# Peptides against a protein of PDB entry 4Z63, part 38

Target 1, 334 residues: chain A of PDB entry 4Z63
Amino acid sequence: LCLGMNDLTGNIPEDLFHLKRLNLLGIQENRLSGSLSREIRNLSSLVRLDVSWNLFSGEIPDVFDELPQLKFFLGQTNGFIGGIPKSLANSPSLNLLNLRNNSLSGRLMLNCTAMIALNSLDLGTNRFNGRLPENLPDCKRLKNVNLARNTFHGQVPESFKNFESLSYFSLSNSSLANISSALGILQHCKNLTTLVLTLNFHGEALPDDSSLHFEKLKVLVVANCRLTGSMPRWLSSSNELQLLDLSWNRLTGAIPSWIGDFKALFYLDLSNNSFTGEIPKSLTKLESLTSRNISVNEPSPDFPFFMKRNESARALQYNQIFGFPPTIELGHNN

## One batch from the design tools (peptide; aimed at target 1 N224 K308)

Design b2_p18_4_s1 (made by RFdiffusion4, then SolubleMPNN; from b2_p18_4, 6 letters changed)
Fold by OpenDDE base, seed 1:
Structure b2_p18_4_s1 (fold): chain B 334 residues (1-334), chain A 18 residues (1-18)
Amino acid sequence: as target 1 above (334 residues)
Amino acid sequence: KVVFSSGSSWVTTDIPEP
């Protein structure tokens, strides 16, 4: 049953939950309100539940033990409160959980040993607090993780050295500390292609440790951290780099010539730093900017990117990395 | 085509959806 993208209001009719053979319920992008009924438990054949972009409130019902076939739960952009229900946090069938842009709170706890199928987790823009869950690497299929805009005070857990499944990771604006430790840990994530750390590590030094290596890194965003230091030499070994944003920091020194050696680099923002010297001539030879064929078919994170303007409360949304225009931004430097 | 922006923006993932 697909009723998405309408102007439906009120609650879900109770009789809808009598549809025991229903595999897909999509009621996204409406004005449905009230609590999400516990009677969803009656939809025992449910594979996909999309209630996103509504006005639902209250706690998410703890009935997911009665939904053994549920693979997709999309509840982003609602008013849900409380925590992740125990049955949801232990779901062995769930592949994707998207609860971005809610009011969920408390400590984030997932039973990753039970959540054997979880590959995408989006809990960005909630009110979770405490530390990052150390057991996330135990979710052996977890590839896409957005935990941005929560309050995860502290450091990236050491256990994330073993997060082999991790490909796309966003922790932007999550009150993280110790960028040196974070990068030192995350470099061990061999499948990591996208790393977004914007609005963390306030005033710290960007490490220039030559021992750091991110082999498969395509997207690195560490903007608006007030980071000190220079362009990190270790980044030069990330030959697949496509998007680099280090804007709105306090980075100094020259922009190194190796920045133009990235064959796939199509978006570079180093603006609002304290870089000095000349613009490297190698930037004029970036193949990605001279060639018309940027491959649009590369996998992207499930979470959206935003280009936040300082002067505006509004941001431009980009659902794909290649949605970004080919950009070189070096403005507002010394 | 290379686009030069005003340098008044940054990339993030933390923007609340409307």
Scores: peptide ipSAE 0.445, ipTM 0.818, DockQ to the pose 0.739
OpenDDE base, seeds 2, 3, 4, 5: peptide ipSAE 0.378, 0.384, 0.437, 0.373; ipTM 0.790, 0.787, 0.811, 0.787; seed 3 fails the geometry check

Design b2_p18_4_s2 (made by RFdiffusion4, then SolubleMPNN; from b2_p18_4, 9 letters changed)
Fold by OpenDDE base, seed 5:
Structure b2_p18_4_s2 (fold): chain B 334 residues (1-334), chain A 18 residues (1-18)
Amino acid sequence: as target 1 above (334 residues)
Amino acid sequence: EVIFSTGSSWVTTVTPEL
């Protein structure tokens, strides 16, 4: 049953929960309100539940133990409160959980040893607090993780050096500290291609440790951190780099010539720093900007990116990295 | 070569407040 993208109001009719053979319930992009009924437990054949972009409120019901086939739960952009229900945090069938842009709170806890199928987790823009869950690497299939815009005080856990499944990771605006430790840990994530750390590490030094290595890194975003230092030499070994945003920092020194050696680099933002010297001539020879044929079918994260064109503008949403326009931004350097 | 200036932009995964 798909009723998405309408002007439906009120709550879900209770009689809908009598549909025991229902595999897909999509009611996204409506004006549905009230609590999500516990009677959703009666939909025992449910594989996909999409209640996103509504006005739902209250706690998410603890009934996911009665949904043994549920693979996809999308609840982004609602008014949900409380924590992740115990049955949801222990779901062995769940592949994707998206609860971005809610009012969920407390300590984030997932039973990763039980969540054997979890591939994608989007909990961005919530009210989670405390520390990052140290056991996330125990989610052996977890590839996509967005925890942006929460209040995860402290450092990236040491256990994340064992996060072999991690490919796409965002912690933007999550009150994180110690960028040197974070990068030192995350370099061990062999499958990491996308790392977004914007609005953290306020006023710290960007490490220039030549021992750091991110072999598969395609996307690095560390904007608006007030970071000090220079362009990090360790980044020159990330030969697959496609998108680099280090804007709105306090980086100094010259832009190094090796930045033009990235064959796949199509988006570069170094604006609003304190870079000096000449623009490297190698930037004028970037193959990605001269050749139309770099249509690499590369995996994209399940979470969206946002670009703010200015402080007052609405952020533009990009669901795929290739949706970004080819960009070189070097403005507002001193 | 298409150079697109973003001005004072930056990239994030932070959902804009609706």
Scores: peptide ipSAE 0.226, ipTM 0.704, DockQ to the pose 0.722
OpenDDE base, seeds 1, 2, 3, 4: peptide ipSAE 0.024, 0.021, 0.022, 0.031; ipTM 0.671, 0.652, 0.666, 0.585; seeds 1, 3, 4 fail the geometry check

Design b2_p18_4_s3 (made by RFdiffusion4, then SolubleMPNN; from b2_p18_4, 5 letters changed)
Fold by OpenDDE base, seed 4:
Structure b2_p18_4_s3 (fold): chain B 334 residues (1-334), chain A 18 residues (1-18)
Amino acid sequence: as target 1 above (334 residues)
Amino acid sequence: EVVFSSGSSYITTDEPEP
């Protein structure tokens, strides 16, 4: 049953939850309000539940132990409060959980040992507090993780050295500290291709440790951190780099010529720093901007990106990496 | 085609709350 993208109001009729053979329920992008009924427990054959982009409120019901076939739960952009219900945090069937842009709070706890099928987790823009859950690497299939805009004070857990499944990681604006430790840990994530750390590590030094290495890194965004230092030499070894945003920091020194050696680099923003010297001639010879066709269908993170001008302004949303236009931004430097 | 901009924006993954 798909009723998405309408102007439906009110709550879901309770009788709808008597459809025990229902596999897909999509009611996204409406104006449905009230609490999500506990009676969803009656939908024992449910594989996909999409209630995203509505006006739901209250706590998410703890009935997911009665939904043994549920693979996809999309509830982003609602008014849900409370925590992740225990049954959801222990779901062995769930592949994708998206509760981005809600008002969920408390400590983030998932039983990753039980969540054996989880491959995508989006809990960005909530009110979770405390520390990053140390056991996330125990979710052995977890590839996509968005935890941006929560209040995860402290450092990236050491356990994330073992996060082998991690490919796409977003932690923007989560009050994280110690970028050196974070990068030192995350470099061990051998499958990491996208790393977004914007609005963290305020005023810290961007490490220039040559021992750092991100083999598969394609997207690196560390904007608006007021980071000091220079263009990190370790980044030159990330030969697959496609998008780099280090804007709105306090980086100094020259823009190195190796920045133009990235064959796949199509988006570069180094603006609003303190770089000096000349623009490398090699930038004018970037293959991706001259002759190379970028594949439109390359894998991308499940979480959206936002182009922001300020903290209060509505951002432009980009759902795919290649949705960004080919860009070189070097403005507002010394 | 290359787009040159003044750099008045930055990329993030955080969004305004609903």
Scores: peptide ipSAE 0.518, ipTM 0.837, DockQ to the pose 0.747
OpenDDE base, seeds 1, 2, 3, 5: peptide ipSAE 0.534, 0.513, 0.518, 0.496; ipTM 0.841, 0.827, 0.830, 0.819; seeds 1, 3 fail the geometry check

Design b2_p18_4_s4 (made by RFdiffusion4, then SolubleMPNN; from b2_p18_4, 7 letters changed)
Fold by OpenDDE base, seed 1:
Structure b2_p18_4_s4 (fold): chain B 334 residues (1-334), chain A 18 residues (1-18)
Amino acid sequence: as target 1 above (334 residues)
Amino acid sequence: PVVFSSGSSYVTTDIPEP
C-alpha cells in the first residue's frame, strides 16, 4: 500500500492494521500525526515501512519482535521521542533504519550481535547523548552510518579500528574531540570511502602524521572545525579523492602541489583558512575538471549532504556526491 | 543548482531535512 506524497491528515485508520499480508506500507510525505500505533505489530508480513516526512510524535512502539520480515524502516522527519525500542535494537531482519531528523534521546544502544542484517543506519539530527556505541563494529554488515548532529561527546571508540564494513560515515556536529585519535582509528577502516566530520574537534590541530593512510577515501569533509596546522601530507596518498572540504578552519602554510595530482578530485574547498603562497599550477590540470565525463554511477552514501551557508541556516541539499558542481574554492585565505 | 558565493559555505550532513 503506497499512499505517499499526499496531504493525508490525522492518524492511520485502525482497520489498516488488519492487512496481515501487507509487505509494503508507504505513507510518507503526508501530514499524519499522533502516535505511531502499536497495532503495526499486526502487519506480520511487513517488509518495508515508510512513515517518513510526517507529523508523528510520541515513542516508537516496541513491537518489532512481531515483525520478523521487516527489512526497511523509514521514519525520518517526524517528531518521535524516546529511545530506539528494544525490539528494534535487536531486530535480526532489519537492513535499513532511518530515523533521521527526529527528537530521539538518551544513550544510543544497538544490539549489533543480534542486528546481523543491518547495513544502513541513519540517526542524524536527533538528541542522542553520551558516547558513540563501542559495539557498532559488531554490526558486521553495517556500511552506511549517519550519526550527525547528536551529542556524542568524547572520542571515537578504539573498537572502530575493527569496523571493516564501514564505507560511509558521517559524524558532523556531534561534539567529538581528539581528531588525532579519530583519524588514527578510522584509518583502519579499509572500506571507508566517505568521512564527514564537519563541526567537531573545535580548535584542535589537524594531524600531519605521515603514518596515517586512508587508501580508499573518496570524500573527506572536515569543515568548520577551526583546525590549526597545514595541509596534511598523509592525504596525498588518498589517490581516489573526489571531494575535499577543509573550509572554515585555521589552516596555514602553502597549498601543496600534490593537491592537483588527484585524478578524480572534482570538488575542492579550502576557503576561509589562512593559506599562503601561490595557487598550485597543478590545479589547472585536474583531469576530472578537464574531462566532461564524470561517472555518475558510483556508489554514494544513503545520507544527504548539505552545502550550508555559514551566515545562515540555509542549505542546499545534495543526495549524491556527483550532484555537487565541479568546484575549486580557495577564497578568503591570506 | 544554486551556487553560493565564494567562501560563504561548507559541506556538512547535520542539517535537518527541509
Scores: peptide ipSAE 0.438, ipTM 0.790, DockQ to the pose 0.522
OpenDDE base, seeds 2, 3, 4, 5: peptide ipSAE 0.436, 0.436, 0.422, 0.402; ipTM 0.804, 0.787, 0.807, 0.792; seed 5 fails the geometry check

Design b2_p18_5 (made by RFdiffusion4)
Pose (drawn by RFdiffusion4):
Structure b2_p18_5 (pose): chain A 334 residues (1-334), chain P 18 residues (1-18)
Amino acid sequence: as target 1 above (334 residues)
Amino acid sequence: SPVVYSSESSWISSEEVP
């Protein structure tokens, strides 16, 4: 049953909950509101539930043991409150959970021993607080994590060294501490390709510790953290690097020669720092900016990227990394 | 695509920041 992208109002008629054979319900992008009824436990054949872009509120009903076939739950852009219900946190069948841009709050609790099919999680633009859940690496299939714009505090848990499935990790604007520990831990996630750390670690020093090694790293964004220190040389060993954003920090010293050695780099933003010295001549032989013989695969995280020119400008949206214009942005330096 | 050289400033995030 597909009703998406209309102008429907009111709550879900209780009539709908008699459909015990329905495996797909798309009601997304309407004006529907009210609570999402507990009677939804009666729809035991559901595989894909798309409730996104409506006006729903109240707690997400804790009925998800009654929906053992649920694989996709899409609730983004609603007014849902409370945390993740225990039954949803215990669902062994969920592949994907998108609750981004909701009014959700409290500690974030998932039973990752119980969630053996979870491969993608998007909780962005919510009010989840407390520490990042230490058990997240216990979701052995979790590849895509977007926790951006939340109310967490403290450090990245030590157990994140074991997050073997992690590919795309977006932590922007989440009040994270100790970038030194965050980078030392996260370098051990061997599948990490895209990492977004923007608006965290405010005023901290960027670790220059050269044992740090991110081998498969493709996209590194750590911006507007007001970080100090120099251009970190440990980054030169990430040969796959495509997009680097260190902008709006307090970084100083000269821009080193090895920045021109990234063969797949098509976008770099070092703007709004304290960089001095001349421009390194090696930026003239950047391979992805010269010839057409460099070819690589675009990273594919499940989240869009946003770009701001200044603090008051409306943002630009890029659903894919290769949507960024190939750019050298050195402005507002010394 | 042409290379864009910018003397201005900008930054990137995963979520829109108002």

Design b2_p18_5_s1 (made by RFdiffusion4, then SolubleMPNN; from b2_p18_5, 6 letters changed)
Fold by OpenDDE base, seed 3:
Structure b2_p18_5_s1 (fold): chain B 334 residues (1-334), chain A 18 residues (1-18)
Amino acid sequence: as target 1 above (334 residues)
Amino acid sequence: PPVVFSSGSSWVSSEEIE
């Protein structure tokens, strides 16, 4: 049953919960309000539940043990409060959990040993606090993780050295500290292609440790951190780099010529730094900017990207990395 | 203090920042 993108108001009719054979319930993009009924437990055949973009409030009901076929739960952009229900945090069937842009709070706890099918987790823009869950690497299929814009603190856990499944990771605006430790840990994530760390590590030095290596890194975003230092030499070994944003930092020195050696680099923002010297001529040789045909259907993160152009303007949302226009921004350097 | 962005400056994030 798909009733999304309407102007439906009020609560879900109780009779809907008698549909025991229902595999898909989509009621997204409405004005449904109140608590999400615990009677969803009666929908024992559910594979996909989408309640996103509504006015739901209260706690998410702890009934997911009665939904053994549930693979997709989409609840982004609601008013949910409390934590992740225990039954949801232990779901062996769940592949994707999206609860972005809610008011969920407390310590983030997932039983990753039980969540054997979880591959995508979006909890961005919530009120989770405490430390990052050390056991996330135990979610052996977890590929996409957005934990951005939460009240996490401290450092990236050492256990993330073993996060082999991790491909897309966003921790933007989560009060993280110690960028050197974070990068030192995350370099061990062999499948990591996208790393977003914007609005963290305030005033720290961007490490220039030649021992750092991100073999598969395609997207690196570390904007607006007030980072000091220079363009890191270790980044030159990330030959697959497609998008680099280091804007709004305090980086100094020259823009190195090796930046033009990235064959797939189509988006570069180094604006609002303190770079000096000449613009490398090698930037004019970027193949991605000269050849029209790089429409590679590459896998992208499940979490959205946002580009804020003006302080007063709403950020533009991009669902795919390739949605970014080919860009070289070097403005506002000293 | 809110970082005052100059007009025309963009930055990328994974979340909508107000």
Scores: peptide ipSAE 0.301, ipTM 0.729, DockQ to the pose 0.307
OpenDDE base, seeds 1, 2, 4, 5: peptide ipSAE 0.251, 0.026, 0.272, 0.200; ipTM 0.733, 0.671, 0.717, 0.724; seeds 1, 5 fail the geometry check

Design b2_p18_5_s2 (made by RFdiffusion4, then SolubleMPNN; from b2_p18_5, 6 letters changed)
Fold by OpenDDE base, seed 5:
Structure b2_p18_5_s2 (fold): chain B 334 residues (1-334), chain A 18 residues (1-18)
Amino acid sequence: as target 1 above (334 residues)
Amino acid sequence: KPVLISNGSSWVSSEEVP
């Protein structure tokens, strides 16, 4: 049953929960309000539940033990409060959990040993507090993780060295500290292609350690951190780099010539730093900017990107990395 | 052609920052 993208109001009719054969319930992008009924437990055949972009409130009901076929739960952009219910945090069937832009709070706890199918987790823009859960690497299929805009004070856990499934990771604006430790840990994530760390590590030094290596890194975003230092030499070994944003930092020195050796680099933002010297001539020879054949079919993260073009401008949402226009931004380096 | 955007106030995030 798909009723999304309407002007529906009120609550879900109770009689809808008698549909025991229902595999898909999509009621997204409405004005549905009140609590999500516990009677959703009666939808025992449910594979996909999309209640996103509504006015739901209260706690998410602890009924996911009665939904053994549920693979997709989308609840982003609601007013949900409390934590992740125990049955959801232990779901062996769940592939994707999206609860972005709610009011969920407390410590983030997932039973990753039980969540054997979880591949995508979006909990961005919530009120989770405490530390990042050390057991996330135990979610052996977890590839996409957005934990941005929460209050995860502290450092990236050492256990994340073992996060082999991790491909796309965002921790933007999560009050994280110690960028040197974070990069030192995350370099061990063999499948990491996208790393977004914007609005963390305030005023720290960007490490220039030649021992750091991100072999498969395609997207690095570490904007608006007030980071000190220079262009990191370790980044020159990330030959697959496609998007680099280090804007709104306090980086100094020259832009190195090796920045033009990235054949796939189509988006570069080094603006609002203190870079000096000449623009490398190699940037004028970037193949990705001169050739039309950028392979559009590369895997992208499930979480959206937001680009703010002006301080006063609304952020533009991009669902795919390749939605960004080919860009070189070197402005406001003084 | 690469577009040089002169308005250096762009930053990328995975969340809409207010």
Scores: peptide ipSAE 0.218, ipTM 0.758, DockQ to the pose 0.728; fails the geometry check
OpenDDE base, seeds 1, 2, 3, 4: peptide ipSAE 0.040, 0.034, 0.117, 0.022; ipTM 0.731, 0.726, 0.704, 0.624; seeds 1, 2, 3, 4 fail the geometry check

Design b2_p18_5_s3 (made by RFdiffusion4, then SolubleMPNN; from b2_p18_5 with S1K Y5F E8G V17I)
Fold by OpenDDE base, seed 3:
Structure b2_p18_5_s3 (fold): chain B 334 residues (1-334), chain A 18 residues (1-18)
Amino acid sequence: as target 1 above (334 residues)
Amino acid sequence: KPVVFSSGSSWISSEEIP
């Protein structure tokens, strides 16, 4: 049953929960309000539940132990409060959980040893607090993780050095500290291709440790952190780099010539720093900017990107990395 | 592919910036 993208109001009719054979319920992008009924437990055949972009409120019902086939739960952009229900945090069937842009709070707790199928987690823009869950690496299939814009504090857990499944990771604007430790840990995530750390580590020094190595890194965004230091030498070994945003920091020194050696780099923003010297000639030789447009179909993060312009009240949303236009921004440097 | 040079008045995040 797909009723998304309408102007439906009120609550879900009770009789809908009698549909025992229903595999897909999509009621997204409406104006449905009130609490999400616990009677969803009656939809025992449910594989996909999309209630996103509504006006639901209250706590998410703790009935997911009665939904053994549920693989996809999308509840982003609602008014849900409380925590993740225990049954949801223990779901062995769930592949994707998206509860982005809600008012969920408390300590984030997931039973990763039970959530054997979880591969995508989006909890961005909530009110979770405390430390990052140390046991996330125990979610052995967890590939996509967005925990951005929460009130996490402290450092990236040491346990994340064992996060082998992690490919796409965003921690933007979560009050994290110690970028040196974070990068030192995350370099061990051998499948990591996308790392977004914008609005963290305020005023810290971007580490220039030659021992750091991100072999598969394609997207690195560490913008608006007021970071000091220079262009990190270790980044030159990330040969697959496609997008680099280090804008709105306090980075100094020259832009190194190796920045033009990235064959796949098509988006570079180093603006609003304190870089000096000349623009490297090697930037004019970037293959991605000089070669014919090739359609690339590759995996991308499940979480969206946003580009904020100072003059714009609303950020532009990009759902795919290649949605960004080929860009070189070097403005507002010394 | 066209190369875009802008004023550099933007930054990227994975969440909407208020």
Scores: peptide ipSAE 0.332, ipTM 0.768, DockQ to the pose 0.803
OpenDDE base, seeds 1, 2, 4, 5: peptide ipSAE 0.358, 0.333, 0.344, 0.314; ipTM 0.779, 0.765, 0.775, 0.764; seeds 1, 2, 4 fail the geometry check

Design b2_p18_5_s4 (made by RFdiffusion4, then SolubleMPNN; from b2_p18_5, 6 letters changed)
Fold by OpenDDE base, seed 5:
Structure b2_p18_5_s4 (fold): chain B 334 residues (1-334), chain A 18 residues (1-18)
Amino acid sequence: as target 1 above (334 residues)
Amino acid sequence: APVVFSTGSSWVSSEEIP
């Protein structure tokens, strides 16, 4: 049953929960309000539940133990409060959980040992607090993780050295500290291609440690952190780099010539720093900007990107990296 | 592919920056 993208109001009719053979319920992008009924437990054949972009409130019902076939739960952009229900945090069938842009709170706890199928987790823009869950690497299939815009004070857990499944990771604006430790840990994530750390590590030094290595890194975004230091030499070994945003920091020194050696680099933002010297001539020879025939394998995170083009303008949402225009931004440097 | 030079007032995030 797909009723998304309408002007439906009120709550879900109780009789709908008698549809025991229902595999897909999509009621997204409406004006449905009230609590999400516990009677969803009666939809025992449910594979996909999409209630996103509504006006639902209250706690998410703890009935997911009665939904053994549920693979996809999309509840982003609602007014849900409380925590992740125990049955949801222990779901062995769930592949994707999206609860972005709610009012969920408390410590984030998932039973990753039980959540054997979880591959995508989006909990961005909530009110989770405390520390990042140390056991996330135990979710052996977890590839996409967005925990941005929560209040995860502290550091990236040491256990994330073992996060082999992690490919796309965003922790933007989550009050994280110790960028040196974070990068030192995350470099061990062998499949990491996308790393977004914007609005963290306020005023820290960007590490320039030659021992750091991100072999498969395609997207690195560490904007608006007031970071000090220079262009990190370790980044030169990330030959697959496609997007680099280090804007709105306090980085100094010259822009190194190796920045032009990235064959797939199509988006570069180093604006609003304190870089000096000449613009490297190698930037004028970037193949991704001059050649039409470059096959770029695009990273495909499930979480959206946002670009704020103007301080007064609304941020534009990009669902794909390809949506970004080929860009060189070097403005507002000293 | 076209090269775009922006105004330098942009940054990227995975969430909307307030």
Scores: peptide ipSAE 0.201, ipTM 0.728, DockQ to the pose 0.802
OpenDDE base, seeds 1, 2, 3, 4: peptide ipSAE 0.244, 0.135, 0.066, 0.034; ipTM 0.730, 0.709, 0.652, 0.647; seeds 1, 2 fail the geometry check

Design b2_p18_6 (made by RFdiffusion4)
Pose (drawn by RFdiffusion4):
Structure b2_p18_6 (pose): chain A 334 residues (1-334), chain P 18 residues (1-18)
Amino acid sequence: as target 1 above (334 residues)
Amino acid sequence: SAWEEEQREREEWESLLF
């Protein structure tokens, strides 16, 4: 049953909850509102539930043991409150959970021993607080994690050294501390390809510790953290690097020669720092910016990227990394 | 609509570049 992208108003007629054979309900992108009824437990054949882009509010009903076939739950851009219900946190069948841009709050609690099919999680633009849940690496299939724009505090848990399935990790604007610990821990996640740390670690020093090694790293964004220190040389060992954004920090010293050695680099933003010295000549032999013989695969995280020119400008949206124009941005330095 | 535009603006603070 597909009703998406109309102008429907009111709540879901209780009539709909008699459909015990329905495996797909798309009501997304309407004007629907009210609470999402607890009678939804009666729809035991659901596989894909798309409630996104409506006006729903109230708690998400804790009925999800009654929906054992649920694989995709899409609730993004609604007014849902409370945390993740225990039944949803215990669902062994969920592949994907998108609750981004909701009014959700409290400690984020998932039973990752119980959620054996979870491979993508998007909780962005919410009010989840407390520490990042230590048990997240226990979701052995979780590849895509977007926790951006939340109200967490403290450090990245030590157990994140074991997050073997982690590929795309977006932590922007989440009030994270100790970038030193965050980078030392996260280097042990061998599948990490895209990492977004923008608006965290405010005023901290960027670790220069050269034992740090991110081998498969493709996209590194750590911006507007007002970080101090120099261009970290440990980054030169990430040969797959495609997009690097260190902008809006307090970084100083010269821009080193090895920045021109990244063969897949097509985008770099070092703007709005304290960089001095001349421009390194090696930026003239960047391979992805010269010939057509460098070829690589675009990273594929499940989240869009956003770009801001200044603090008051409306943002630009890029659903894919290769949507970024090939760019050298060195402005507002010394 | 205006409400949808506001929601898109709220999402701009994820995966943010400068």

